# Peptides against a protein of PDB entry 4JHK: the designs that were tried, part 59

Target 1, 212 residues: chain A of PDB entry 4JHK
Amino acid sequence: EDYKIQSFDLETQKLLKTALKDPGSVDLEKVSSVIVDQSLKDQVFSREAGRICYTIVQAEAKQTNGSVFRRNLLNRLQQEFKAREETRKRSTQEWVCLVSFICNIFDYLKVNNMPMVALVHPVYDCLFRLAQSDALKNEEEVDCLVLQLHRIGDQLEKMNVQLMDELFNLLRDGFLLQEDLSSMGRLLLLEILEFRAGGWKLSDTAQKYYYS

## One batch from the design tools (peptide; made by RFdiffusion4, then SolubleMPNN)

Design b2_p9_3_s3 (from b2_p9_3, 3 letters changed)
Fold by OpenDDE base, seed 1:
Structure b2_p9_3_s3 (fold): chain B 212 residues (1-212), chain A 9 residues (1-9)
Amino acid sequence: as target 1 above (212 residues)
Amino acid sequence: SLSWAELVE
């Protein structure tokens, strides 16, 4: 099975592979830190890290009925979340990677086959931040926002439809009123508005039109 | 307030 850990050095790859198979034999705090660190640097990995984390969580649960990894992961993630404004100022790339990773964790780390309620507001907070005027003018942030909504928008709406309505009010206003949006930015916002209006679904033809 | 980890547990 490919967990897409080729971006790590060989020693770290070994650590991760061991964590995936025998989590009790490694420092799970270190493992969680490594995953978070890489997720902040590599957007591709940040999008895929949820699957890795889920596997480790399941392996630990099966092995010891423990949750050390999940606890450490969430603690580190919360720390990064708290510092998100500083991260955004330092690096837009790291910021969108952080958002992507948080959303990915929300998507993959289910508890009793349900989303973690604790992550609902943090995820919305990230998306609302991306929906602010200073973020909507940056295509990289718009790309991130739209991508996450495509991935987990329907799940988030189930958790809190009021927040989703408020978020999309901001997006509609941005689409209509913000002067410094690029043509592509406007197109993406229009697409996501249409996507939700269509029940979080879009035809293949429309998908190609907006993302060709 | 509780940490995310504590809220999940």
Scores: peptide ipSAE 0.588, ipTM 0.940, DockQ to the pose 0.855
Fold by OpenDDE base, seed 5:
Order: structure tokens, then sequence, then C-alpha cells
Structure b2_p9_3_s3 (fold): chain B 212 residues (1-212), chain A 9 residues (1-9)
């Protein structure tokens, strides 16, 4: 399988390629650090990073029955999560990259073909933060929130429907009551409300209406 | 309070 790692220099590309095929021969802490660093800068890469991480985890498990890479990855992610408010204050772009990466890890890094239960509350915490009034007024944060809910909303609801109900109560309040939403932000909130109400899917007509 | 890594293991 081909992985999109062209944004890295040649030495790092070689490191990543080796990790994908022979994880026991490389410094897996360094590999995890490189992946996290790039994912915090590039939201598009964070999705690819999820697939890369899953492949490395599977390769290490098969090769040595080890979990060194996953442990290092999750430790780094938890550190970034703990500092999420500082990150948000420093850079909205880095904040939404962090949220995107955590959500993508939740989506791709399955254990025994199941979501990692340990990440459910952290993911919801990120989404609830994006649903606060000070975040809903920022279109970049609304974009991130709606994108993640499109990608993993159905999985998250399956894990905890009560939290999802509470989250969407906030979104409905924001849509109806918050005065400083952008026109696009309000449109996106309406779309995601309809998306969940429709069983986490949209009709072709609705899709064209919002994204034509 | 366990780390994420410990919770997954």
Amino acid sequence: as target 1 above (212 residues)
Amino acid sequence: SLSWAELVE
C-alpha cells in the first residue's frame, strides 16, 4: 500500500517506510514523535497519519508482539491533549489539527477491530470545547467540529449516546441563540443537525444544497 | 488515574 509521506525529507521518509515494514529495526519513539509533530501542523496529513499509525501498530504486534509505538504515540497525544487550552490560545490552526489527529487516531487505530474506549471521553472533550460559544464564532473551529462529526459521529454516539445528546443540545443552542455566528458557521451547524437527525447521513439533494 | 497508554493495554 502507498502512503502519502512526500512532505517529509528523504531521511525521514526512509525512517517511516522502515517502520511500516520492520518496526523492530527503528527508534519507534522517534517515529511517533515525527508523526505527531507533522500531524499538529497539517490537518490533511493527520488522516493519513491514522492509517500509518495503524499499520505500524499491526506490524509491531506481528513482529515482536510489542506495543512500543502505540504506547509512545498515546503518551505524546495525551500530553498534547492536556495542553489543549494553551495550544488553542497560541494557534487556532494547531488546535484544530490536534483535534483532527485525535479523532483520526480514534477512527483508524482500532484494537481487535474495536474503538479504543480510553479515547471516547477525550474525543468528546475536544468536541464539547469546539461547541462552546467562544469557539462557535470561529469558522475554522466550526469547520473542524462538523468535519469530525461527519467522520466519527456515528461511532461516538454508539459509544455514549448521552454525551452525544448533550453535545447536540449545545449545537442547537448555538444555532438558534448565538448572534455572532458567521453565515457559513450557521449553515454548517444546521447541516450537521440534519445529518444526525437523518441517521448520520444526508440525501443527495441536501448534500448538493450545502456543498454545491 | 491511568495514562491513555495504560488504559489501552
Scores: peptide ipSAE 0.587, ipTM 0.939, DockQ to the pose 0.846
Fold by OpenDDE base, seed 3:
Structure b2_p9_3_s3 (fold): chain B 212 residues (1-212), chain A 9 residues (1-9)
Amino acid sequence: as target 1 above (212 residues)
Amino acid sequence: SLSWAELVE
């Protein structure tokens, strides 16, 4: 299987490729650091990072029954999460990258084929932050919010339907009442409201309407 | 009070 790691230099690519196949032969703390650093500045990479992380976790578990990579990854991620408000103030891009990465880790880094319960509240906290009025007026944050809900909304709802209901109440209010939403932002909110209402599925006709 | 890593392990 091929992984999209062309954005790294050749040395780092070699490091990552080795980690994917023989994690015991590399510094897994360094590997986790490299992945997190890139994920926090490249939103496109964050999804691929999820797959990469899962593969490394599985490989290490199989090879040594260890969890060094996962531990380092989650520790770093938690540190970034704790500082999320400062990150948001410093850079909207870094903030949405952080949210994207956390959500993608939730999506891909399954334990026994189940979501990590420990990440449920952190993910919701991020999404609730994106659903606040000051965030909804920023197209970049709205894009991030809607994208994550498309990707993991159904999984999150299964973990806590009450929080999902509360989140979508905020989104509905934002759609209906917030005057400084962009046209695109309002369109995206409407689409995600309909997406959930349709059981987290989008019809072909609706897809053409919103994304053609 | 627990780290994410500890909660998963």
Scores: peptide ipSAE 0.589, ipTM 0.939, DockQ to the pose 0.847
Fold by OpenDDE base, seed 2:
Structure b2_p9_3_s3 (fold): chain B 212 residues (1-212), chain A 9 residues (1-9)
Amino acid sequence: as target 1 above (212 residues)
Amino acid sequence: SLSWAELVE
């Protein structure tokens, strides 16, 4: 299986490839740090990072029955989460990368084929932050919010429907009442409202309308 | 509070 790690230097690529195949032979703390660092800079990599992380977790579990990588990954991720407001202030890009990465970890890093319950509230916290008025006026944040809801909204709702209802109340209010919402932002909010209303599905006709 | 890592383990 091939992974998109061309953005790293050759030495780091080798490190990652070794971690994927023989995690016991590398410094898994370093591996986790490298993945998190890159995920905070490149939102496109965030999704791939989820797959990479899952593979390493599974490989380590099978090889040594260990969870060193997962522990280090989650510890670093939690640190970044705690500092999320400072990150947002410093760089919108890094902030949306952080959200994207957390959501992708939630999506890919299953335990016993189940979502990690520990990440449910952190994910919702991120999405609620993106749903605030000061965030909805930024297309980059709206894009991130809508993208994550398309990816993991159905899973999140299964974990806590009450929080999802509250989140979408904010989105509805933003759609209807926010004056400085861009035309594209408004369109995206409308689409995601319809997406959930349709059971987290969108017809081909609707998809062409919103994303053509 | 417990770390995310501890909650998963």
Scores: peptide ipSAE 0.584, ipTM 0.939, DockQ to the pose 0.854

Design b2_p9_3_s4 (from b2_p9_3 with P2L D9E)
Fold by OpenDDE base, seed 5:
Structure b2_p9_3_s4 (fold): chain B 212 residues (1-212), chain A 9 residues (1-9)
Amino acid sequence: as target 1 above (212 residues)
Amino acid sequence: SLSWAEQVE
C-alpha cells in the first residue's frame, strides 16, 4: 500500500517508510512529531496521517509488542488539545487542522477494532467549540465542523448520544437564531441537521441540492 | 487525571 508522503523531503520520507515497515529501527518519538507537525499545517494530510499512524501502531505491536509510537503521538496530541484556544486565536487554519487531525486519529486509530474511549470527550469538546456563536460565523470553522460530523458523527453518537443531542441543539439554535451566519454557513448547518435526521446519510436528492 | 496515552494502555 502506498502512502501520500510526497510533501516531505526525501530524508523524512525515508524515515516514514522505515517506520511503516520496521518501526523498531527508527526514533518513534521523532516520527510522531513529524506527523503531528505536518498534520497541524495540512488538513488534507491529516486524513492520510491517520492511516499512517494506524499502520505504524500495528507494525510496532507485531514487531516488539510495544506502544512507544502511540504513546508519543497521543501525548503530543493532548498537548496541542490543551492549547487549542491559544491555537484558535493565533490561526483559524491551524485550529481547524488540529480538529481535523484529532477526529482523523479517532476515526483510524482503532484499538481492537474499537474507537479509543479516551478521545470521545476531547473530540466532542472540539466540536462543541466549533458550535459556539463566535465560531459559527466563520465559514472555515463551519466547514470543519460539518466535515467532521460527516466523517465520524455516527461513531461519536454511538459512544455518547446525549452529547450528540446537546451538540445538535446548539446547531439548531445557530441555524435558527444567529443573525451573523453567512448564507453558506446556514446552508451547511441545515445540511448537517438533515444528515443526522436521516440516519447519518443523505438522499440522492439532498446530495444533489447541496453539493452539485 | 490520567493522560490520554495512559487511558489507552
Scores: peptide ipSAE 0.669, ipTM 0.952, DockQ to the pose 0.854
Fold by OpenDDE base, seed 4:
Structure b2_p9_3_s4 (fold): chain B 212 residues (1-212), chain A 9 residues (1-9)
Amino acid sequence: as target 1 above (212 residues)
Amino acid sequence: SLSWAEQVE
């Protein structure tokens, strides 16, 4: 199984590989920090990191019934979340990576085969921030918003349909009323509106139309 | 309020 860790140096790759197989033999706080740091810098890794984290969580649970990795991961992630406005101000790229990673953790880190309830509001907070007018004018933020909704929208709606309705009201208003949206941004918003309306599914033809 | 980690545990 390929965990997409090629972006790390060889020493860190070794650390991660060991954590995946024998988590008790490594510093899991360090492992969590490395994963979060890289997720904030590399958007591709940010989208894939959830699977890595889930595997480590499973390995630790199996080995020691422990949750040291998950605890450290969530603590660091919450710290980054609290500082999200400062991150956005400093770097749009890091901000969208943060959102992507939080959403990916929500997607992959199941507890008893269920999403973490603790992450529901934080995820919505991120998506609502991306749905504000100052964010919708930025294609990078629109890309992130639409991508996350494609990946976890159906799951997130199951956790709180009222918030999802409110979010999509903002998206509809942005689509209709925002003057400085790019053509691509408008297309993406239209597509995601249709995606939800279709039960979080689109036909293959529609997918090709919007994404080619 | 509880931390995310505390809520999950």
Scores: peptide ipSAE 0.667, ipTM 0.952, DockQ to the pose 0.859
Fold by OpenDDE base, seed 2:
Structure b2_p9_3_s4 (fold): chain B 212 residues (1-212), chain A 9 residues (1-9)
Amino acid sequence: as target 1 above (212 residues)
Amino acid sequence: SLSWAEQVE
């Protein structure tokens, strides 16, 4: 399998590959730290990191019945989440990477084949932040918001439909009322509104209209 | 409150 770790140096790649196959032989705290650090600065890796994390979690559970990696990962992730406003202020790119990573972890890192309930509110908090007026005027943040909703919106709604309704009320208001919304941003908001209204799916024709 | 990690364990 290709885990898209080519952005790391060769030594780190070796570390990650070993963690994927023999997690008991590496420092899993270090592995988790490396993954989080890279996820904050690399959008491509950030959106794929969930799959890597899931594989390591499963490998460790199978090998030692342990959860050292997951514990360290979630602890670091929670730290970054707590500092999310400072991150956003420092770098929009790092902020959207953080959101993407959190959403990706939610998507891939299941417990007993179920979403981690502990991440539901944090994920919504991130999406609500992206839905605020100061964020909707930034196309990079709109891109992130819409992308995450495409990926995990249906799962999130199943966990809390009331929060999803509130979120989409904000998106509708942004679409209709916000003056400094870019043309592309407005198009993306319209698309995601239609996406949810259609049961979290679009026709191929609609998909091409908005994204081709 | 419990950490995310503690909630999952």
Scores: peptide ipSAE 0.668, ipTM 0.952, DockQ to the pose 0.866
Fold by OpenDDE base, seed 3:
Structure b2_p9_3_s4 (fold): chain B 212 residues (1-212), chain A 9 residues (1-9)
Amino acid sequence: as target 1 above (212 residues)
Amino acid sequence: SLSWAEQVE
């Protein structure tokens, strides 16, 4: 299978490719660090990173019945999560990358084909933060929020419908009541509200309307 | 109280 790792130097690409096929032959702590570091810099990579991580986890489990990579990955991610408010203050871009990465790990890093329960509340915490008034006025944060809900909203709701209801109450209020919400932000919020109302699906007509 | 990693394992 092809993985999009062209953004890395050749040495790192080799490291990642080896980890994907023969994780026992590489330093998995280093591999996890490289993936996290890049994911925190490049939001686009975060989705691919999820797939890469899952593959490495599977390969290591099969090869040695180990979980060294997953442990290192989750430990680092948890550290970043704990410092999320400081990250947000320092850089909106880094903050949305962090959220994106956490959400993509939730999406791809399944255990026995099930979401990691341990990540449910952390993911919701991130989304709730993006749903606050000070975040909704920033288009970059709104983009991130809506993107994640499109990707994993249905899965998250299955894990905790009450939290999802509370989250969307905030989004509705932001859509209707927040004065400094940009026109694009308002459009995105409306779309995601309709997306959930439609069972986390968009008709072709609706998609064309919002994303011409 | 448990780390994410510990909760998964």
Scores: peptide ipSAE 0.669, ipTM 0.952, DockQ to the pose 0.873

Design b2_p9_4_s1 (from b2_p9_4 with S1M D5E)
Fold by OpenDDE base, seed 4:
Structure b2_p9_4_s1 (fold): chain B 212 residues (1-212), chain A 9 residues (1-9)
Amino acid sequence: as target 1 above (212 residues)
Amino acid sequence: MSWAEIVES
């Protein structure tokens, strides 16, 4: 199984591989830090890191019934979340990576086969921030918003439909009323509006129209 | 409350 860790140096790859199989033999705080750091730099990895984290969590639970990795991961993630506005100001790229990673963790790290309730409001907070006028004018942020909603929108709605309704009210307003949206931004917003309206599903024809 | 504490509660 490929966990897409090729972006790390060989020593770090070894660390991660060991964490995946024998988490008790490595510093899980260090492992969590490495994963978060890379997720903030590499958008592709940030969207894939959840699977890695899930595997490590499962391996540790199986080996020691422990949750050291998860605690460290969530603590670091919460710190980054609290500083999200400063991150956005410093680097749009790091900001969208942060959002992508938080959403990916929400998607993959489930407890008793259910999403972590603790992450529901933080995820919505990120998406609402991306739905503000100053963010909607940036294609990178719009792309991030739409990608996350494609990945976890249905799950988020199940957790809180009222917040999802409020979010999409903002998106509809942005699509219809905001003057400085790019053509691509408008297209993406329209697509995601249709995606939700269709029960979080897109026909093959529609998907091809918007993304090919 | 921290996210970690909520998850572990």
Scores: peptide ipSAE 0.639, ipTM 0.957, DockQ to the pose 0.857
Fold by OpenDDE base, seed 2:
Structure b2_p9_4_s1 (fold): chain B 212 residues (1-212), chain A 9 residues (1-9)
Amino acid sequence: as target 1 above (212 residues)
Amino acid sequence: MSWAEIVES
């Protein structure tokens, strides 16, 4: 199974592979830190890191009934979340990577086959931040926002439909009223509005048109 | 409360 860890050096790749198979033999705090660090600077890894994390969590639970990795992961993630405005100021790329990673963790890291309730508001907070006017004018942030909604929007709505309604009110207003949207940004907002209106479903043809 | 603590509770 390919976990897309090619961006790491060989030693780190070995560490991660060992964590996936024998988590008890590695420093899981270090593993969590490495994953978070890479997720903040590599968008490709950030969007895939949830699967890696879930696998490590499951492996540790199975091997030792422990949750050291998950605890350290969530602690570091929460620290980054708390500093998200500073991150956004420093680097739009790191900011969208952070959002992508948080959303990816929400998507993959299930507890008893359920989303972690603790992440619902943090995820919405990130999406609401991306839906503000100063963010909607940045195509990179719009890309991130729309991508996350495509991935986890249906799950988030099930957790809190009121927040989703409020979020999409902002997106509608942005689409209709914001003057400094790029053409692509406006197109993406329209698409995601239609996506939700269609029950979080889009035809294969439409999906290819927007995201090929 | 930390996210980790919430999940573990």
Scores: peptide ipSAE 0.627, ipTM 0.956, DockQ to the pose 0.864
Fold by OpenDDE base, seed 5:
Structure b2_p9_4_s1 (fold): chain B 212 residues (1-212), chain A 9 residues (1-9)
Amino acid sequence: as target 1 above (212 residues)
Amino acid sequence: MSWAEIVES
């Protein structure tokens, strides 16, 4: 399979390619660090990073029955998560990249074809933060929130429907009551409210209305 | 517990 790693220099590309095929021959801590660093700067890459991470995890498990890469990856992610408020204050772009990456790891890094239960509350914590009034007024944060809910909302709801209900109560309140939403932000909130109400899918009519 | 520890438990 082809992985999109052209944004890295040639040496790093070689490192990543080797990790994908022969993880036991490389420094997996360094590999995890490189992937996290790039994912915190490039939201588009973070989705590809999820697939890359899953492949490396599977390759290491098959090769040595080890989990060194996953352990290093999760430790780094948890460090970034703990510092999420500082990251948000420093850069909205880095903050939404962090959220996107955590959500993509949740989406792709399955264990025995199951989501990592350990990531459920951290993911919800990120989404709840995006649903606060000070975040809803920022279109970039609303974009991130809606995008993640489109990607993993159905999976998250299966893990904890109560938290999802609470989250959407905040979103409904934001849509109805918050005065400083942008026009696009308000539109996106309405769309995601309808998306969940429709069983995490949009009708053809709604799809055309919002994305024509 | 760390996320890694929870996943490995």
Scores: peptide ipSAE 0.638, ipTM 0.957, DockQ to the pose 0.850
Fold by OpenDDE base, seed 3:
Structure b2_p9_4_s1 (fold): chain B 212 residues (1-212), chain A 9 residues (1-9)
Amino acid sequence: as target 1 above (212 residues)
Amino acid sequence: MSWAEIVES
């Protein structure tokens, strides 16, 4: 199985591979730190890290009935979340990587096959921030927003439909009223509005129209 | 309450 860790040096790749198969033989605090650090600077990895994290969590639980990795991961993630506005000011790329990572963790790191309730509000907070006027004018932030809604929108709505309604009210207003949206940004907002309206599903014809 | 603590509760 390919866990998309080619961006790491060989030593770190070995560390991660070992963590995936034999978590008890490595420093799981270090592993969590490495994963978070890379997720904040690598857009590709930030979208794949959830699957890696889930595998490590399951492996540790099975091997030692421990949760050291998950605890350290969530603690670091919460720290980054608290500093999200400063991160956004410093680097748009790091900000969208952070959002992508949080959403990816929400998507993959299930507890008893259920979403972690602790992440519901943090995820919405990130998406609401991306839905503000100052963010909607940035294509990189719009891309991130739409991508996350495609991936976890249906799950997130099940957790809190009221917040989802409020979020999409902002997106509709942005689509209709904001003048400094790029053509692509406007197209993406329209698509995601239609995506939700269609029950979080996109027809083959619509997909071809928007993404061909 | 930390996220980790919530998940572990």
Scores: peptide ipSAE 0.640, ipTM 0.957, DockQ to the pose 0.838

Design b2_p9_4_s2 (from b2_p9_4, 3 letters changed)
Fold by OpenDDE base, seed 4:
Structure b2_p9_4_s2 (fold): chain B 212 residues (1-212), chain A 9 residues (1-9)
Amino acid sequence: as target 1 above (212 residues)
Amino acid sequence: MTWAEIVES
């Protein structure tokens, strides 16, 4: 199984591989920090890091019934979340990586086969921030917003349909009323509006139309 | 309450 860790140096790759197989033999706080740090820098990794985290969580639970990794991961992630506005101000790229990672953790870190309730409002907070007018004018933020909704929108809606309705009201208003959206931004918003309206599904023809 | 505390509760 490929965990997409090629972006790390060889020493860190070894650390991660060991954590995946024998978590008790490594510093799991360090492992969590490394994963978060890289997720904030590498958007591709940020979108896929949840699978790595889930595997480590499973391995630790199986080995020691422990949750040290998950606890450290969530604590660090919450710290980054609290500082999200400063992160956005400093770097749009790091901000969208943060959102992507939080959403990916929501997607993959199931507890008893259910999403973590603790992450529902934080995820919505991130998506609502991306839905504000100052963010919708930035294609990088629109890309992130639409990507996350494609990945976890259906799951997130099941957790709180009222918030999802409110979010999509903002997206509809942005699509219809905001003047400084790019052509691509408008296209993406239209696509995601149609995606939800279709039960979080699009036909193959529609997918090709919007994404080719 | 921290996220970790909520998950572990």
Scores: peptide ipSAE 0.667, ipTM 0.962, DockQ to the pose 0.857
Fold by OpenDDE base, seed 5:
Structure b2_p9_4_s2 (fold): chain B 212 residues (1-212), chain A 9 residues (1-9)
Amino acid sequence: as target 1 above (212 residues)
Amino acid sequence: MTWAEIVES
């Protein structure tokens, strides 16, 4: 399988390729740091990063029955999560990259084909933050919120339907009551409300209306 | 507990 790592320099690409095939021969703390750093700057990469991380985790488990990479990855991710409000104040772009990365790790980094329970509340915390009034007025944050719910909403609901209900109560209130939403933001909120109401899928008619 | 500790528990 080919992994999209062209954005890194050649030496780092070699490091990542080696980690994917022979994780025991590289510094896995360094590998995790490189992946997290890039994911916090590039939202598109964060999806690929999820796949890369899962592959490295599986490779290390098979090679040494170890979990050094996953431990370092999660520790770094938790540090970034704890500082999420400071990140948001510094850069909306970095904040949405952080949310995207956490959600992608939740999506891809399965353990025995199950989501990591440890990430359920952190993911919801991020989505609830995006659902607050001060965030809903920013299109970049609304884009991120809607994108993540499209990707992992069904999985999250399975883990905790009560939190999902509470989240969507906030989104409905934002859609109906918040006056400083952009037209596009309001449209996206309506779309995601309909998406969940339809069982986390869009009808052909709705798909054409919102995205064609 | 850290996330890593929870996952490994």
Scores: peptide ipSAE 0.669, ipTM 0.962, DockQ to the pose 0.849
Fold by OpenDDE base, seed 3:
Structure b2_p9_4_s2 (fold): chain B 212 residues (1-212), chain A 9 residues (1-9)
Amino acid sequence: as target 1 above (212 residues)
Amino acid sequence: MTWAEIVES
């Protein structure tokens, strides 16, 4: 399969490719660190990292019945999550990369084909933060919020519909009442509101209207 | 409890 790791140097690419196929032959702690570090810097990679991580997890489980990679990955991710407010203050880009990465891990890193329950509240916490007024006025944060809801909204709702209702109440209020919301931000919020209302699906006509 | 511990429980 094609994994989007072109942003890494050749040596690191080799390391990752080896981890994907023969995880026992590499330092999985180092691999996890490299993936997290890059995910916090590169939006493109942060959206791909979940799939890469899941493949490594599967490979390690099959090869050694181990979970060294997953453990190190989750520990580092939790550390970054705990420091998320400081990250947001320092760099909006790093913040949205962090959110994207966490959501991507939630999406791909399944356990017995089920979402990791441990990540449900952390994901919602991130999305609720993006739904606050100070975040909704920033297009980069709105883009991130809407993108994640498109990708994992239906899964998250299945895990906790009450939190999803509360989240979308905030989004509705932002769409209707927030004065400093950009025109594009307002459009994106409207689209995601309609997306959920339509059962987390968009018709071809609607998609063309919003994303032509 | 850490995320990792929860997942491994």
Scores: peptide ipSAE 0.666, ipTM 0.962, DockQ to the pose 0.863
Fold by OpenDDE base, seed 2:
Structure b2_p9_4_s2 (fold): chain B 212 residues (1-212), chain A 9 residues (1-9)
Amino acid sequence: as target 1 above (212 residues)
Amino acid sequence: MTWAEIVES
């Protein structure tokens, strides 16, 4: 399998590959730190890191019945989440990477084949932040918001439909009322409104129209 | 409570 780790140096790639196959032979705290660090600066990796994390979690559970990696991952992730406003102020790119990573972890890192309930509110908090007026005027943040909703919106709604309704009320208001939206931002909001209204699915033709 | 603690509970 290709785990999209080509952005790391060769030594780190070796570390990650070993963690994927033999997690007991590496420092899993270091592995988690490396993954989080890279996810904060690499948008491509932040979107794919969930699969890597899931594989390591499963490998460790199978090998030692341990959860060292998951514990360290979640602890670091929670630290970054707590500092999210400072991150956003420092770098929009790092902020959207953080959101993407959190959503990706939510998507892939299941517990007993169920979403981690602990991440539901944090994910919504991130999405609500992206739905504020100061964020909607930034196309990079709108891109992130819409992308995450495409990826995990249906799952999130199942966890809390009331929060999803509130979120989409903000998006509707942004679409209709906010004056400083870019043309593309407005188009993306319209698309995601239609996406949810259609049961979190669009035709292939519509997908290509908006995202190709 | 940390996220990790919640997941492990």
Scores: peptide ipSAE 0.667, ipTM 0.962, DockQ to the pose 0.890

